Peptides against a protein of PDB entry 3JWR. Designs and how they scored, part 339

Target 1, 323 residues: chain A of PDB entry 3JWR
Amino acid sequence: TRELQSLAAAVVPSAQTLKITDFSFSDFELSDLETALCTIRMFTDLNLVQNFQMKHEVLCRWILSVKKNYRKNVAYHNWRHAFNTAQCMFAALKAGKIQNKLTDLEILALLIAALSHDLDHRGVNNSYIQRSEHPLAQLYCHSIMEHHHFDQCLMILNSPGNQILSGLSIEEYKTTLKIIKQAILATDLALYIKRRGEFFELIRKNQFNLEDPHQKELFLAMLMTACDLSAITKPWPIQQRIAELVATEFFDQGDRERKELNIEPTDLMNREKKNKIPSMQVGFIDAICLQLYEALTHVSEDCFPLLDGCRKNRQKWQALAEQ
Target 2, 298 residues: chain A of PDB entry 3JWR as posed
Amino acid sequence: TRELQSLAAAVVPSAQTLKITDFSFSDFELSDLETALCTIRMFTDLNLVQNFQMKHEVLCRWILSVKKNYRKNVAYHNWRHAFNTAQCMFAALKAGKIQNKLTDLEILALLIAALSHDLDHRGVNNSYIQRSEHPLAQLYCHSIMEHHHFDQCLMILNSPGNQILSGLSIEEYKTTLKIIKQAILATDLALYIKRRGEFFELIRKNQFNLEDPHQKELFLAMLMTACDLSAITKPWPIQQRIAELVATEFWEQGDQVGFIDFVCTQLYEALTHVSEDCFPLLDGCRKNRQKWQALAEQ

## One batch from the design tools (peptide; made by RFdiffusion4, then SolubleMPNN)

Design b2_p27_3_s2 (from b2_p27_3, 18 letters changed)
Fold by OpenDDE base, seed 1:
Structure b2_p27_3_s2 (fold): chain B 323 residues (1-323), chain A 27 residues (1-27)
Amino acid sequence: as target 1 above (323 residues)
Amino acid sequence: DPLLEEALATARARTDPETFELLRGFL
C-alpha cells in the first residue's frame, strides 16, 4: 500500500528526538505516521530488530496491521491507547532500567503485547459483553475481551507478510507466544486484583526474586498493568484530556446499557454523574494505582516518575472533588 | 465469571462500599 511504502522509506528519528524515553510523553501532536515511526524506534532501540533478524518491511507491515485492527470509532481503547501503553513500556524498560532485569524474549513479548493488548476493542467492558450475551462470552469463561485480543494478535502475527517472529527458533517462538498471552490476559483488572496481593507481599517482605519463574511471570503481569494504566501518571493537562476520552467511552457504554439492556449504568458509566469524576478518580488511584507504582518503584527506583505523576494527579483530582 | 466474582469479593473485603461500587464498573 502507499502507506506501507511511505513508512518503509521514511527516516526513523532518534528516541531522543521523538521523546519516547520520557514518562511525560504525549502522542496528541503526532500523526499516525509518526506513531508508526516511534514504534519502529522502540523495536530498534530495544535491539529486537537485530537480535531476532526482523525484516524492515515486515515490521512496518506488522505495525500498520496492528494499527488497522483498532477501531476508529472507539473514544479511548484505540490505536493511540495501545501506542501509549507501548511507549510507557519502552520508557520503563529504558529510563526505568527494567530492560536489564529481563531477557530479550520477555522484552519482545512485552512490546508486542503492549501494542496488541486491546486489538479490536469495541469500547465496552467484559461485564457488558457478558450481559449482552455476545458470542465471545460463550467462547471464554473469564477475561473474555483479553482472550479475543490475544486471538487477534496471533492472527496478525501469522498473516502473510506480517511474520515478525519468523527469525525465532521453535522454542523461542513458543516461549514468546506464551509470554504474549500471559501479558495480554494480565490487562484484565480482575486478574490484577486477584494477583497483586502476592506481588505486594513479596516486595514488602523483601523476598521478591526475578530468578523464580513464578515471580517473573507475576512481575511481567504487574508491569503490563502499570503501562496500561499509565495515563494516570501523565502531566496534569495530558491526564485531564485522557480522562475525558475514558469518560466519553464509559458514557457511551452507559448509554448503550440503558438503550440495549434496559439497565441503569453504574456512576462510572453514567453521563448524568459527570460531576463525580474527580472523586471517582481519587478512588481509582487509591484502590488500584498507587500501590502498583510504589511496588514497581521498589523493583526499580528509576520508575519513580510514574509514582510521582500518580501522586500529583491524585492531589489535582482531590482538589477538584472538594469544589 | 469466577475470576470476576473472586475479584469483586477481594475488592469488597479491602475497600469501602463507595470504592467497591466504583471498582465494579471497571470489571
Scores: peptide ipSAE 0.268, ipTM 0.861, DockQ to the pose 0.577
Fold by OpenDDE base, seed 4:
Structure b2_p27_3_s2 (fold): chain B 323 residues (1-323), chain A 27 residues (1-27)
Amino acid sequence: as target 1 above (323 residues)
Amino acid sequence: DPLLEEALATARARTDPETFELLRGFL
């Protein structure tokens, strides 16, 4: 395609030029082509292209295929969200120095998972999918959308000309797919709520050890969630704009809940309760975000900008809630 | 959904009603 030709022929700027190592990164000013170039740079600078012998054209095609399989009519859970999740992962690996704690296969899996974790998202949560009796709810009993996202990820990885994992051995391929699946499933906040207590307790007791395979898996899950939620850590102007996209998508769901399911939406999904957004953001930060970024910062102190950003945004939202 | 029910039960036990209703929207 013309798009593939343009991407494959383009000079890929440095990570420094693209600012993709910065936790404060924003994609708002980037074209779709530039987001794809950033993604190539992430793979290159994590040594994934070299170590796994990726063909440039295949990587370009894969990136474009992933991007194409996000919906353009979804306000938040689109390619830009996936791209920002992957950028946060890249920043955590590089600037946060987590790269040194992980294997190349784990890094490969996490980057693929971050880019793929919301593939074909419909702009509605698992509860809506279940309550609407969507066909996907018949296939999966829990984490409905996350299973679908993984299925889409696997489909793309196996599609002709998109096989970025073709340079892996059979065992490396199996390991990578296992980690990708676990990482995508970890983005279900229900699973995060279930598992985070174990992670926080290990940190609190100073018993956290990445050499333990179970604790490694737990850490990768927490890291995925930290990147998925990383909008809450961004500089305030960026945070506000992303919060508007989230609110738009949630209100669209709430409108559908009224129309299609004949139910009153929760305050989070209720367009009429827009004035509660600041207090809800404070509640979200306190209940979900703060402890996660504290624990992540304990594992790697260089991840502190995520925690600091989250704390600053809490103060900003609290100030708005008091007006 | 046993995972959702477990998450909701955990949220109910550990947070105030307002925060619980907020969290329910993310699940």
Scores: peptide ipSAE 0.412, ipTM 0.922, DockQ to the pose 0.622
Fold by OpenDDE base, seed 2:
Structure b2_p27_3_s2 (fold): chain B 323 residues (1-323), chain A 27 residues (1-27)
Amino acid sequence: as target 1 above (323 residues)
Amino acid sequence: DPLLEEALATARARTDPETFELLRGFL
């Protein structure tokens, strides 16, 4: 395609020029081409292109295929969300110095997972999919959308001309797919709520050890969630704009819940209760985000900008909730 | 969904009712 030719022929700017190592990064002013260039740079600077012998054209095609398989009519869970998740992962690996704690296969899997974790997202949560008796709810008993996202990821990875993992051995390929699946499934907040207590307790007791395979898996899951939620850590103007996108998508679900399911939506998804957004954001930060970024910062102190951003945004939301 | 039920039970035990209802919207 002309798009592929343009991407493959383009000069890829440095990570410094693209500012993709910054935790404060924003994609708002970037074209789709620029987001693809940033993604190429992430793979290159993590040594994934070299170490796994990725062909440039194949990587370009894969990136464009991933981007194409996000819906344009979904306000938040689109390519830009996946791209920002991957950028936060890249920043955590580089600026947060987590790269030194992980294997190349784990890094490869996390980056693919971050870009792929919401593929074909429909702008509705798992609860809606279950309650609407959607065909996907018959295939999976839990983490319905996350299983679907992984299936989409696998489909793309196996598509002709998109096989970025062709340079891996059979064992490396199996390991990578296992980690990708675990990482995508970890973005189910229900799994996060279930598992986070173990992680926080290990940190609290100073018993956390990345050499333990179970603790490694737990850490990768927490890191994925930290990147997936990283919008909450962004500078306030960026945070506000992303919160509006999230609210739009949630209100669209709430409108569908009224129309299609004949139910009253929760306050979070109720357009009529938009004035509660600031207090709900404070509650979300306190219940979900703060402890995660605190624990992540205990694993790597260079991730402090995520925690600091989250704390600053909590103060901003609290101030709005008091008005 | 036993995972959702477990997550909701955990959330209910550790959060106030208002925060619990908020979390239910993310699940």
Scores: peptide ipSAE 0.255, ipTM 0.858, DockQ to the pose 0.592
Fold by OpenDDE base, seed 3:
Structure b2_p27_3_s2 (fold): chain B 323 residues (1-323), chain A 27 residues (1-27)
Amino acid sequence: as target 1 above (323 residues)
Amino acid sequence: DPLLEEALATARARTDPETFELLRGFL
């Protein structure tokens, strides 16, 4: 395609020029081409292109295929969300120095997972999918959408001309797919709530050890969630704008719940309760975000900007909730 | 969804009712 030719021929700017090592990164001013260039840079600077012998054209095609398989009519869970999740992963790996704690296969899997974790997202949560009796709810008992996202990820990875993993051995390929699946499934907040207690307790007791395979898997899951939720850590102007996108999508679901399911939506998805957004954001930060970024900062102190950003945004949301 | 039910039970045990309703929206 003309898009592929343009991307494949383009000079990829440095990570410094693209600012993709910054935890404060924003994609708002970036074109789709620039987001693809950033993604190439992430793969290159993590040594994934070299270590796994990726062909440049195949990587370009894969990135464009992933981007194409996000829906344009979804307010938040679109390519830009996936791209920002991957950028946060890249920043956590580089600036947060987590790269030194992981294998190349784990890094490869995490980056692919971050970009792929919401593929074909429909702008509705698992509860809606279940309550609407969607065909996907018959295939999967839990983490319905995350299983679908992984299936989409696998479909793209196996598509002609998109096989970025073709340089891997059979064992490396199996391992990578296992980690990708686990990482995508970990973005289910229900799974996060279930598993986070073990992670926080290991950190609290100073018993956390990445050499333990179970603890490694647990850490990768927590890191995925930390990147997925990283909008909450962004500078306030960015945070506000992203929160508006999230609210838009949630209100769209709430409108559908009323119309299609005859259900009164929760406050989070109720357009009539827009005035509760600030207090709900404080509640979300306290219940979900703070302990995660605290624990992540304990694993790597260089991840502190995520925690600091989360704390600052909590203060901003609290101030709005008090008005 | 048994995972969702477990997560909701965990959320109920660890949060106030308002925060629980918030979390139920994310799940």
Scores: peptide ipSAE 0.191, ipTM 0.820, DockQ to the pose 0.646

Design b2_p27_3_s3 (from b2_p27_3, 16 letters changed)
Fold by OpenDDE base, seed 5:
Structure b2_p27_3_s3 (fold): chain B 323 residues (1-323), chain A 27 residues (1-27)
Amino acid sequence: as target 1 above (323 residues)
Amino acid sequence: DPLLQEALETARARLDPETFALVEGYL
């Protein structure tokens, strides 16, 4: 395609030029082409292209395929969200110094997972999918969308001309797919709530050890969640704008719940209760986000900007909730 | 998956309804 030719022929700017190492990164000003270029740079600077012998054209095609399989009519859970998740992963690996703690296969898997973790998201949550009796709810009992996201990821990885993992041995390939699946499934916040206590306790007791396979898996799950939620850490103008996108998508679901399911939406998804957004954001930060970024900062102090950003945004949301 | 049912039950037990809705909403 013309898009593929343009991407494959383009000079890929440095990570410094693209600012993709910054935790404060924003994609708002970037074109779709520039987001693809950023993605190439992430793979290159993590040595994934070299170490796994990726063909440039195949990588370009894969990126475009991933981007294409996000819906444009979804306000938040679109390519830009996946891209921002991957960028936060890249920043955590590079600026946050987590790269040195992980294997190349784990890094490869995490980056693919971050880009793929919301593939074909429909702008509705698992509860809506279940209540609407969607066909996907018949395939999966739990983490319906996350299983679907992984299936979409696998489909793309196996598609002709998109096989970025073709340079891996059979064992490396199997390992990578296992980690990708685990990472995508870990983005189910219900699983996060279940597992985070173990992670926090290991940190609290100073017993956290990445050489333990179980603890490694646990850490990768927590890192995925930290990147998925990273909008909450962004500079306030960026955070506020992203929160508007999230609210838009939730209100769209609420409207559909009224129309299609004849139910009253929850406050989160009720556009008539938009005045509760600030207090809900404070609650979300306190219940979900703060401890995660605190624990991540204990694993690597260079991840502090995520924690600091989260704390600053809590203050901003609290101030709005008091008005 | 029994693990996820337990996770959802744990989330419901530990979170207020609004925060739980947030957890489900972001998925």
Scores: peptide ipSAE 0.215, ipTM 0.834, DockQ to the pose 0.526
Fold by OpenDDE base, seed 4:
Structure b2_p27_3_s3 (fold): chain B 323 residues (1-323), chain A 27 residues (1-27)
Amino acid sequence: as target 1 above (323 residues)
Amino acid sequence: DPLLQEALETARARLDPETFALVEGYL
């Protein structure tokens, strides 16, 4: 395609030029082509292209395929969300120095998972999918969308001309897919809520050990969630704009809940409760975000900008809630 | 599903009703 030709022929700017190592990164000013170039740079600078012998054209095609399999009519859970999740992962690996704690296969899996974790998202949560009796709800009992996202990820990875994992041995391929699946499934916040207590307790007791396979898996899950939620850590102007996208998508779901399911939406999904957004954001930060970024910062102090950003945004939302 | 149910029960036990409802919206 013309798009593939343009991407494959383009000069890929440095990570410094693209600012993709910054936790404060914003994609708002970037074209779709530039987001793809950033993605190539992430793979390159993590040594994934070299270590796993990725062909440039295949990587380009894969990136474009992933991007194409996000819906354009979804306000938040689109390619830009996946791209921002991957950028946060890249920043955590590089600037946060987590790269040195992980294997190349784990890094490969995390980057693929971050880019793929919301593939074909419909702009509605698992609860809506279940209540609407969508065909996907018949295939999976829990984490319905996350299973679908992984299925889409696997489909793309195995599609002709998109096989970025073709340079891996059979064992490396199996390991990578296992980690990708675990990472995508970990983005279900229900699983995060279930598992985070174990992670926080290990940190609190100073018993956290990445050499333990179970604790490694737990850490990768927590890291995925930290990147998935990283919008909450962004500089305030960026945070506000992303929060508007989230609110738009949630209100669209609420409107559908009223129309299609004859259900009164929760305050989070209720367009008429827009004035509660600041207090809800404070509640979300306190209940979900703060402890995660605190724990992540304990694993790597260089991840502090995520925690600091989260704390600053809590203060900003609290100030708005008090008006 | 036992996994989801356990997660929801954990969340419900640890969070106040308003916060739980908020979190449930993300589930």
Scores: peptide ipSAE 0.222, ipTM 0.846, DockQ to the pose 0.567
Fold by OpenDDE base, seed 3:
Structure b2_p27_3_s3 (fold): chain B 323 residues (1-323), chain A 27 residues (1-27)
Amino acid sequence: as target 1 above (323 residues)
Amino acid sequence: DPLLQEALETARARLDPETFALVEGYL
């Protein structure tokens, strides 16, 4: 395609020029081509292209295929969300110095997972999928959408001309797919809530050890969630704009719940309760986000900007909730 | 799915109803 030719021939700017190492990064002003260039830079600077012998054209095609398999009519859970999740992962690995704690296969898997974790997202949550009796709800009993996202990821990875993992051994390929699956499934926030207590307790007791395979898997899951939720850490103007996208998508679901399911939506998805957004954001930060970024900062102090951003946005949302 | 149900039950048990509703919205 012309798009592939343009991407494959383009000079990829440095990570410094693209600012993709910054936790404060915003994609709002970036074209789709620039987001693809950023993604190439992430793979390159993490040594994934070299270490796994990725062909440049194949990587370009894969990135464009991943981007194409996000829906354009979904307000938040689109390519830009996946791209921002991957950028946060890249920043956490580089600026947050988590790269030094992980294997190349884990890094490869996390980056692929971050980009792929919401593939073909429909702008509705697992609860809606279940209540609507969607065919996907018959295939999977838990983490319905996350299983679908992984299936889409696997489909793309195995598609002709998109096989970025072709340079891996059979064992490396199996390991990578296992980690990708675990990482995508970890983005189910219900699973995060279930598992986070063990992580926080290990940190609290100073017993956290990444050499333990179970603790490694737990950490990768927590890191995925930290990147997935990273919008909450962004500078306030960015946070507000992303929160509006999230609210738009949730309200769209609420409208569908009323129309298609004949149910009253929850406050989060109720367009008429927009005034509750600030207090709900404070609640979300307190219940879900703060402890995660605190724990992540304990694993790597260089991740502090995520925690600091989360705290600052809590204050901003609290101030709005008091108006 | 027993794992989802267990995860949701865990979330429900660990969060107040309002926060659970927020989480459920993101789930």
Scores: peptide ipSAE 0.212, ipTM 0.836, DockQ to the pose 0.587
Fold by OpenDDE base, seed 2:
Structure b2_p27_3_s3 (fold): chain B 323 residues (1-323), chain A 27 residues (1-27)
Amino acid sequence: as target 1 above (323 residues)
Amino acid sequence: DPLLQEALETARARLDPETFALVEGYL
């Protein structure tokens, strides 16, 4: 395609020029082409292109295929969300020094997972999918959308001309796919809530050890969640704009719940309750986000900007809730 | 899946109803 030719022929700017190492990064001013260029730079600077012998054209095609398989009519869970998740992963790996704690296969898997973790998202949560008796709800009993996202990820990875993993051995390929699946499934916040207690307790007791395979898997899951929720850490103007996108998507679901399911939506999904957003954001930060970024900062102090951003945004939301 | 049921039960037990609704919204 013309798009592929344009991307493949383009000069890829440095990570410094693209500012993709910054935790304060924003994609708002970037074109779709620029987001693809940023993604190429992430793979290159993490040595993934070199170490796994990725062909440039194949990587370009894969990126465009991933982008194409996000829906344009979904307010938040679209390509830009996936791209921002991947950028936060890149920043955590580079600026946050997490790269030094992981294998190349784990890094490869995390970056692919971050870009792929919401593929074909429909702008509705798992609860809606279950209640609407969608065909996907018959395939999976839990984490319905996350299983679907992984299925889409696997479909793209196996598509002709998109096989960025073709340079891997069979064992490396199996390991990578396992980690990708675990990482995508970990973005289900229900699983996060279940598993986070073990992670926080290990940190609290100073017993956390990345050499333990179970603890490694747990850490990768927590890191994925930290990147998936990273909008909460952004400078306030960016945070506000992303919160509006989230609210739009939730209100669209609430409108569908009224129309299609004949139910009253929860306050989060209820357009008439938009005045509760600030207090709900404070509650979300306190219950979900703060402890995660605190624990991540204990693993690597260079991740502190995520925690600091989260704390600052809590204060901003609290101030709005008090008005 | 006992894992999800346990996760939901844990979330319900550990979170206030408003925060649980927030988490469920992102689920």
Scores: peptide ipSAE 0.183, ipTM 0.805, DockQ to the pose 0.593

